# Peptides against a protein of PDB entry 5VZU, part 105

Target 1, 271 residues: chain A of PDB entry 5VZU
Amino acid sequence: GRTLEDIFHEHMQELILMKFIYTSQYDNCLTYRRIYLPPSRPDDLIKPGLFKGTYGSHGLEIVMLSFHGRRARGTKITGDPNIPAGQQTVEIDLRHRIQLPDLENQRNFNELSRIVLEVRERVRQEQQEGGHEAGEGRGRQGPRESQPSPAQPRAEAPSKGPDGTPGEDGGEPGDAVAAAEQPAQCGQGQPFVLPVGVSSRNEDYPRTCRMCFYGTGLIAGHGFTSPERTPGVFILFDEDRFGFVWLELKSFSLYSRVQATFRNADAPSPQ

## One batch from the design tools (peptide; made by RFdiffusion4, then SolubleMPNN)

Design b2_p18_3_s4 (from b2_p18_3, 7 letters changed)
Fold by OpenDDE base, seed 3:
Structure b2_p18_3_s4 (fold): chain B 271 residues (1-271), chain A 18 residues (1-18)
Amino acid sequence: as target 1 above (271 residues)
Amino acid sequence: AEEEERKRKLAELRELFA
């Protein structure tokens, strides 16, 4: 039978062939599109822009990180044999923060899987409930042309003014000890380690993270066949680095900011 | 059997990502 190693070598040969085929198409008619850097907003989790990421066997890719209210998106600037340029490789839900366990429990893949799948189920429930409210609201605008019934004169009901004395019932304000929601320590990075069995291309990833969020990643076969979204974890390390844990793939991708300054890369003002 | 099927599916998924 084919070993897992044989399958991996066969796949790597196919991937190299696909990369060669695509590279050999670039001597033909190419269409170039100018890319613009997204404008930064005050509410952006980090400065938007270009990041270099590593995707398993694909190697180095360029992703544009952008913010869209409560969502962040990673858009492929470079395509690969599976996913073409312009696709949203990652979609992050900034409403659904993931709290990582302690460092010992972070090594347990099943614990991370549990946490992510619980959040996935909440996101599915919210989508179902929001779909029902949008459905019920449209049904009632049947145009009943209700004929204008004539304005009967509302009689002025008399202003009886009785002087009800305010009883000073000095009910002691029970000290509702507002459980001080400990301000999420946004400043101190928590210790971070990949779960056992999650593959990283490089072991040189940050060992502390600021915040984690639920997200989905796009996967597809060669030629963008059977594209699907898989659950994952967006990990913010710092202003210039983030990661994505692909839960089903048991893989980790590290993204680092492209430090190059681009002239005339600002988006044109919407006319 | 189930673990080997899980390994195959994980390999196929890695082929979609790799």
Scores: peptide ipSAE 0.082, ipTM 0.717, DockQ to the pose 0.212
Fold by OpenDDE base, seed 1:
Structure b2_p18_3_s4 (fold): chain B 271 residues (1-271), chain A 18 residues (1-18)
Amino acid sequence: as target 1 above (271 residues)
Amino acid sequence: AEEEERKRKLAELRELFA
């Protein structure tokens, strides 16, 4: 039978061949588009910018991280045979924090899978509910023609009497045990390890993370065939490093900030 | 068998989709 190594070798050869074909197709007309760095905002989780991603078979890719309110996006700057440049490789929902278990339970892929899938169902429910509210709100601005309804006279309905005896039913105030919000130790990163069976290209990932969020990753076949969004976990390690766990793929991508300073890479101010 | 085939398809998918 084909070994996992044989499959990886054939696929790497196909990726190299496709990369060569794409590079060779540009013989006639290269359109260069200037890339602008997104402006930094005070509320950004980290400084936006260029990150180098390590994907297992694809090698080194460049992704632009940007923030859009309660969402973050990773946009491919380098395309690959599956996903073209300009596609959103990751979409992160900063409203839905993932709480990782203790270090022992982090090794359990099924536990991570449970946590992520529970958050995915909440996100789906919120999208369904918010879709209903947005639908009902647009219907009611029919122009109420101000028909002047005539002043019908106030009929003097009568003074019925006083007697309602106050039943004293002294409902005991149930002690709302204020679940002491254990102060989220906001400052200390938690120990981090990949679940068993999650593939990483390099074992040299950070062993401490600051926070995690629910997200989706884009996957597609060669030539951008059958593109779909798969559930995953965005892992913030530090100001310059984040990861993405592709849950269904059981893979991990590490992204590290490109430390190169680009002159005049800022977006022109909207005049 | 079925779990190994699922692991193989997931590996093929990791290769095809990452």
Scores: peptide ipSAE 0.086, ipTM 0.718, DockQ to the pose 0.280
Fold by OpenDDE base, seed 2:
Structure b2_p18_3_s4 (fold): chain B 271 residues (1-271), chain A 18 residues (1-18)
Amino acid sequence: as target 1 above (271 residues)
Amino acid sequence: AEEEERKRKLAELRELFA
């Protein structure tokens, strides 16, 4: 039978061949598209823009980070053999914050997996409920045929029994001290470590994170075959760095801001 | 050792699809 090593070598050879085919195709026909940087908004989690990331086996990629209300998106600027340019490599739900445990429990992949999967099920429930409200609102405009109310009868059934005693026990209303939701100190970073068994190409990742959110990443076979979205964690480290933990892949991608200034890269003002 | 290497190779294989 083929070993896991044989399979790995075959897939690596295929990936190299695909990279060669893509680069060789560009020698024959190049299409240029102008890219505009998204405008910054006051409510943006960080400044939107270009980030460079180590994305699995593909190597160094360029991603555009943009904000869309309660969602953030990473859009591929560089395509690869699996996923073409312009696809959303990550989609982040800014409604669903992930709270990381202490450093000891952060090393446990099963704990992170539990937390992420619980959030995934909440997101799925909210999508089903929101779909049902939109569906039910259209169905009720059926004509109110006034079916006559049949007068079903009075059945009287009966009476009595009386007594039992008034026991006074004046249990003091225990002041439910509303545990003041300590305002999540938005400012102090939490110590951060990758779970054991999550692959990182570089151990030089930030050891402190500001906040985490639920997200999904796009995966596909060569030539964009069988594209699917897998659950993950968006990790905001600072203004210029974020990560994504691919839960099912057990991998980590680190993204760093491209510090290059581009002239005339701003989107045209909406007329 | 062999199981850890197998887990690593499986992770590396999964990274080819991301």
Scores: peptide ipSAE 0.076, ipTM 0.704, DockQ to the pose 0.157
Fold by OpenDDE base, seed 4:
Structure b2_p18_3_s4 (fold): chain B 271 residues (1-271), chain A 18 residues (1-18)
Amino acid sequence: as target 1 above (271 residues)
Amino acid sequence: AEEEERKRKLAELRELFA
């Protein structure tokens, strides 16, 4: 039977060949598309923009991070043999925060897996419920045949008289102690470590994170075959760095802001 | 050692599809 080593060697050869084909095709069929930076909004988790990511076998990639209400998206600016440019490599659900355990329990991959899979099931439930509400809302517009209900005569109900004395029942306003939403403490960064068995190309990742969210990553075979979304964790380190843990792949991708300033990269205002 | 290396190679293989 093929060893894991044989399979690895075959896939690496195919990946190298695909990279060579793609790089050689640059001479023949380049379609240039202008990329615009997404406008920053006050409610954006961090400033949107270009990030450089390192995928282990793929090398250096450029991803555009953008915010879309309660979702963030990483869009590939550079494609690879598996995922073409313009695809959403990561989709982040900003509704579903991941609470990482203490540093000791963060080393446990099974604990991270449990936490992520529990959130995945909640997201699936919310999608099913929202699908039912959207389905039921359309079903009730059966054509109300406006049968002309015959004008039943308004019986003049007699004006019964006035004198109901207002009982001053001084119901004490129960102090609903509005649980002061503790201002989302711009959280003191928590210690961060990758679980045992999660591969990182570089051990030089931030050892403190601000917050984490549930997300999905796009994976596919060569030539974008059988594309699927796998569960993961978006990790915000700081204003200029985030990571993604690919749970099923047991890999970690680190993304760092492209510090280059682009002139005239703003999208034209929608006229 | 060998099992960890096998797990590493399996992770590297999975990164080829990401």
Scores: peptide ipSAE 0.094, ipTM 0.724, DockQ to the pose 0.155

Design b2_p18_4_s1 (from b2_p18_4, 7 letters changed)
Fold by OpenDDE base, seed 2:
Structure b2_p18_4_s1 (fold): chain B 271 residues (1-271), chain A 18 residues (1-18)
Amino acid sequence: as target 1 above (271 residues)
Amino acid sequence: SEERKERLEELRKEFNAK
């Protein structure tokens, strides 16, 4: 019977063939567009710019990281047979922090899955509530013609009187223990390990993370067929490295800053 | 077998979807 190796080789051959077909189709119709680096803002989580990401069988891809208020975006600069260049490969919600468990429980994929899916449901609820407020606000400006609804009558609700005694129950003032907001320990990074069963192309990833956020990754079939957003975790390691755990794909992408300096790559100042 | 097609489709998703 076909081994797992046979299936892997056939799949890699299909991917190589697809990459060759795409390259050959574009050879006669190349267009060039200038790419500008996003301007850095003081409130950016890290400096925006070009990163080299691990994309499993596709190998290494170039992604532009940019910040948009409470969202971060990874945009493909290089495309593949599934996801073309210019698509948002990852979208990160900086409002929804993921709290990783201790190092022992981080090995449990089902625990990480639970945490991420709970945050996904909160994001979905917030989107539904915000959609209802925007919908209801437009509907109510219909002119309420003041129809004078008639004077319905004086029902005499009755007199019942009785005596109940003043119980002196001296309720002690329960000390509202102000839950001390544990200061966000911004200082020492948390120990980090991938869950068991999450594939990484390389075991050489940072073993300490600063913070994690909920995000979504873009997946599609060959030729960008049936594109969908899948849940994942953005992991900030340092100023030059971040990761993304693709939860449904059980895969990890490591992103490392491109250290090359480009002349005239800054966006022109808005006039 | 159906199970082998599902496993091939899972492998296709795991390797190439992103």
Scores: peptide ipSAE 0.283, ipTM 0.775, DockQ to the pose 0.193
Fold by OpenDDE base, seed 1:
Structure b2_p18_4_s1 (fold): chain B 271 residues (1-271), chain A 18 residues (1-18)
Amino acid sequence: as target 1 above (271 residues)
Amino acid sequence: SEERKERLEELRKEFNAK
């Protein structure tokens, strides 16, 4: 029977062939586009910029990390046979933190899966509720023609006074002891390990993370067929490293900052 | 077998779909 290795070799051959076909089809008609680095903002989780990500059999890809309020985006700068350049490979919801279990339970893929899927359902509910509020708000700005209806002076009536007794209902104020949320010690990284069965290109990933967030990864077939967003976990390790756990793919991508400084990479100031 | 094709497709997804 074909070994896993035979399958992997056939797949790698297919990828190499696809890359060769794409490269050969453009008959030297190359379009060069300047890429600008996103401006850094004070509220950015880390400095935006170029990262080198591990994409399994595709090898290394260049991804631009950018921040958009409570969302982060990874945009492919390099494409592959499945997902072309310019696509949002990852979208991170910075409103929805993922709480990783202890180190022992982090090895359990089913536990991570449960945690992520619970957050996914919350995100889905919030999107449905927010969609209703945005729909109702647009309907009421019909132009009320201000017809100047006149000032009729209606006068009258005076009357009655009666007694109703003050009921003493002494509702005891239940001391809602506000459980002082212990300020999450923002400074100590949590021990981190990949779940069993999550593939990594290498075992050389950070074993401590700062925080995790819910996110989605883009997946597709060859030629960008049937593109879909799959649930995952964004793992912030440090200022220069993050990861993404592709839950359905049981795979991990490690992203490391490109340390090269580029001259004239800042976006031109809007004149 | 269909199971083998499905597992091959899962492996293709696991390695490629990103």
Scores: peptide ipSAE 0.282, ipTM 0.785, DockQ to the pose 0.198
Fold by OpenDDE base, seed 4:
Structure b2_p18_4_s1 (fold): chain B 271 residues (1-271), chain A 18 residues (1-18)
Amino acid sequence: as target 1 above (271 residues)
Amino acid sequence: SEERKERLEELRKEFNAK
């Protein structure tokens, strides 16, 4: 029977061949598009920009991280035979924080899977409810029957009602205990480890993370066939590093900031 | 669906679905 190694070598050979075929097909017709860096906003979780991501057998890919209100997006700048350039490889919901368990329970893939799938179900419910409110709000534009202008009733003069003495009800100002905004705990980094059975390219990932969020990763077959969103975890390590755990794939992608400074890479101001 | 589960297992075997 084929070993896992035999299967891996066959798929690597196929992937190399596909990359060669795609390269050779594009050599005769290249379209160049200028890439602009997203503008930084004060509320951005980290500075937006270019990151190098680990994509298993594809090797390193360039991903643009950008922030869109309560969502973050990773957009492929480089594509592969499965997911082409310009696709959103990851979509992060910054409303849905993932709380990782202790370091011992982080090794349990089923525990992480449970936590992520519970958040996935909440996100699905919120999308259904928000879709219903948006649907019902459009339906009630019943035809405004042009009711005929009812005749102006004469303004009868308001009679002077008498001087009711203001009762000084000295309502004690209830001490609004200002809920002390717990200072946004500059999240003391928690110990981080990948679950057992999650594949990484190497063990050289940060062993401390700041915070995690629910997200989805885009997967497809060769030629971008049957594209779908799979659940995962975005892991913020620091200003220059984040990860994504692809739950259904049992794989980890580490993203590291491209340290190169690009001149004139800022988007033109919207006129 | 069972079809989706089979497709995900196929994609996982390809090691390159990302």
Scores: peptide ipSAE 0.275, ipTM 0.781, DockQ to the pose 0.396
Fold by OpenDDE base, seed 3:
Structure b2_p18_4_s1 (fold): chain B 271 residues (1-271), chain A 18 residues (1-18)
Amino acid sequence: as target 1 above (271 residues)
Amino acid sequence: SEERKERLEELRKEFNAK
């Protein structure tokens, strides 16, 4: 029978062939588009810009990170045979923070899967409820002809008098149980490890993370066939590094900032 | 075998689908 190695080699050969077909098609017609760096905003989780991401057997791809209110987006600048350039490879919901378990339980893929799927279900419920509120609000604009109800004169309610007896009621100071705001350990990154069975291109990823968010990754077959959004985890390591755990793919992408400065790469100010 | 197709599809997903 074919070994796992034979299957891997066949799959890599298919990918190389697809890359060759795509490159050969570009020799006939190239369209160039200027890319602008997104402007930085004060509320951005990190500085937006270009990152190099690990995409398994595709190798390294360039992704633009941008912020859109409570959402972050990774847009492919380079494409592959599955997902073309210009697609949103990752969409991050900054409203839905993921809490990673302790380091021992982070090794359990099923526990991470449970946590992510619980957040996915909340996101679906919020989308259904918001869809109902938007539907009900449109139905009630029947043109109620506002018949002008006559202005009945507001009767002047009488000035009740001044009796100022200072009741000394010594209300006992109710023990405000100060809900111990668990001090957001904002300073020291949480220990981080990939779950067992999650593939990484290398083991050289940050072993501490600042925060995690729910997100979705775009997957497709060769030629962008049957594209779908799969659940995942955005991992913020530092100002220049983030990760994405592709839950259904059992894979990890590490993104590292492109340190190159570009002249005239800023978006033109909207006139 | 079906099991081999499933493993190939898992490998395709893991390495290339993204």
Scores: peptide ipSAE 0.292, ipTM 0.792, DockQ to the pose 0.196; fails the geometry check

Design b2_p18_4_s2 (from b2_p18_4, 11 letters changed)
Fold by OpenDDE base, seed 5:
Structure b2_p18_4_s2 (fold): chain B 271 residues (1-271), chain A 18 residues (1-18)
Amino acid sequence: as target 1 above (271 residues)
Amino acid sequence: SSEREKRLAELEKEFRAK
């Protein structure tokens, strides 16, 4: 029978062949479309724009980061044999911050997986609850033919009586010390390390991160077969760098801002 | 045949990429 190694080699051969086929399509009629940078908003976590992401065996890919209220999106500008260009490679839920453990416990992949899966279950519950509120509102407009059932005169039962004594019991207001949520000091990064067994293309990633969020990464087979959203962690390092930990793939993608200044890359003002 | 195809399909799922 084929060994796991034989199957891996066959998969890698297919991947190389697909890359060759895609590259050979450049000799065909290509449609060129201008890419516009998303407009920056004051509430954006970082400036939106183009990033170079590490995609394991695919190498480097170009991803557009954009913000959509409390969600961030990475969209592939370059595609690969698994996931084509224009697909949303990552979707980040900025409502669901992930707190990384201390540096020692960050090496434990199972601990990171536990934290992320707990957040995933909360996100799933919120989606189910929000789906129920939208469903119940439409059902009630059945045309009640109001048949005019007659006016039976139910009786006047009576009026008693007055007594007023105001007991003064002055219960002291217990000072509920509202635990002031210490404003998460946006300035101090925490030490960061990848869990053991998470594949990175290199060890040259930032060893300090600002904040992390729950997200989902798109994975698929060759030719975009069986695409699914898998749980992961978005890691903000700085204004120009972020990461994504793909839990199912046990892999890390580092994204670095494309520093090239593009002339006329701003979206035309709506006339 | 069918078990091998099922195992291949399970392995093809393991080769999903980002």
Scores: peptide ipSAE 0.357, ipTM 0.753, DockQ to the pose 0.137
Fold by OpenDDE base, seed 1:
Structure b2_p18_4_s2 (fold): chain B 271 residues (1-271), chain A 18 residues (1-18)
Amino acid sequence: as target 1 above (271 residues)
Amino acid sequence: SSEREKRLAELEKEFRAK
């Protein structure tokens, strides 16, 4: 029987072979396209731009982060044998914040999975409900023929009287103890650790995060076979670093901003 | 060969990557 090691070696050999084939295609006619940086908006969670991400066996890949209202998108600038360049490697729903548990419970992969899957089901429900409202609204623009319905007279229905019964019942004001919303201390990062069994290429990830959001990560087989969006967690560390936890892969990607300044990288103004 | 394609398809199922 094949060992897990044999299967892993065959996979790695195929990955290397595919990389070699793609590299050998550079001897052919290549089309070069200029990449433009997305414009920054005031409401962007962080400055959009190029990030260097950790992609397990593929190594380091370049990802463009962009913001689209309440969604963020990571687009591959560099491709690999599984997922080609130009694909949306991550899609983040900025409406669905994930609250991480305490540091002890963050080590529990099943707890993180539970939290994320609960948010995933809410997102699915909202998509189903919003799909129904958008369908019903288009039907009713039948041409209302403006038939001038005649002015039927205002009948003066009468002034019935005064009866004043004074029912006393002094219902005690239940002290609704306003649970003092402790002002969410907007400034203090939460301690962060990866769950047990989540692989990271490097243990040098930030140990404090600002906020987390629900997201989906694109996974595929070799040659972009059976592409699927899988649930995950976007983790904002700081202005220049974010992470993504791939739940199904039990993998972590760390993304670090490319600090290089590019001349003429701004999108041309739409003429 | 059809066996290589079958092995690729098996590996593609087992080794989905990001």
Scores: peptide ipSAE 0.349, ipTM 0.755, DockQ to the pose 0.101
Fold by OpenDDE base, seed 4:
Structure b2_p18_4_s2 (fold): chain B 271 residues (1-271), chain A 18 residues (1-18)
Amino acid sequence: as target 1 above (271 residues)
Amino acid sequence: SSEREKRLAELEKEFRAK
């Protein structure tokens, strides 16, 4: 039977061959498209822009981070043999914060997997419910044929009944102490470690994180075959660094901001 | 556990990557 080593060698051979074919095709046909940086908005979790991400055997890839209401997106600027450029490599649901356990329990991959799969199920339920509300809202616009209901006559308003005395029942206003939602302190970052068995290209990742969110990562076979959104965790480290844990792949991607300033990279104002 | 192990084995068979 094929060993895991045989399977790995076959995979690596095919990957190298595909990289060679793609590289050789660049001499024959290149389409150039200008990329614009997304405009920054006040409510953006961090400044949008270009990040360099770790993609395991593919190496470093360039990803554009952008914000779309309560969603963030990572779009591949560089592609690979599995996922082409222009695909949304990661989609982050900023509605669904993930609370990491303590540092000891963060090493447990099954615990992280449980937490993420519970959030995945909530997201799935919300999508089903929202799909039903959108469906029911369209069904009620049956054409109300406005049959002209005949003008039934105004029956006269009968008279002024008398002086019932206002009882001064001084109900004390119960001070509903609105528990001021303490603005979620952009608190001291919590200790962060990758779970055991999650592959990182190196151990040089931030050991503290600000917050985590549920997200999905795009995976596919060679040549973008059988593309699928898999569950994962977005980890915000700081203004210039984030991570993504790919649960199904047991892999970590570290993203670091491209510090290069681009002149004239702003999107043209929508005319 | 078992369903995830099956899924990992499917991903490995298809050489699916990120």
Scores: peptide ipSAE 0.341, ipTM 0.747, DockQ to the pose 0.172
Fold by OpenDDE base, seed 3:
Structure b2_p18_4_s2 (fold): chain B 271 residues (1-271), chain A 18 residues (1-18)
Amino acid sequence: as target 1 above (271 residues)
Amino acid sequence: SSEREKRLAELEKEFRAK
């Protein structure tokens, strides 16, 4: 019978063959499109731009990070045999922060999976509720012919009602010391470790993170077969580094900013 | 044929990548 190792070798051979077929097809007809860097906005979580990401067996891929209000997107600039260039490899919901447990519980994959799936269910509920409100709002525009009912001029009546004395009841406002929820210290990085059984390309990832968000990652078979968005965690490390934990794949992608400066890479002003 | 296609489709699902 085929061993798991035989199946893995056959898959890797197919992946190499597909890479070779794609490169050989491009030699005869390449269409080049200029890529523009997204403009930076003050409300952007970090500066948008090009990142190099770790994609397991595919190696390193170039991803454009961009911000779209309460969403962030990673778009593949380089494609692979599973997912072509131009696809949104990750979509991040900046409304749904993930709170990582303590360092001991971060090693438990099932605990991280639980936390993320609970957020996924909240996102699904919000989408269902928002779909109902949008449906009910369209039904009531029946064309009620607003008959022009006439402007009757009703009168001025001036009633001077009386001088009720201000009772000075000096009720001491009890100092409800609203325990100011200490703004979660955005400055101290939380200790970070990957869960046991999550694969990374190397152990050289940041061991502290600033914040995490719910997101989805795109996965597919060879030739972009059966594409699916799977749940994951976006991890902000610093201004130049972020990660994505792919729960279904049990894998981690580290993204590091491309430090190259590009001339004439700014988007043309919308005319 | 059908079992092989089902097993290939299961294997293709196992080899989904990012």
Scores: peptide ipSAE 0.358, ipTM 0.759, DockQ to the pose 0.138

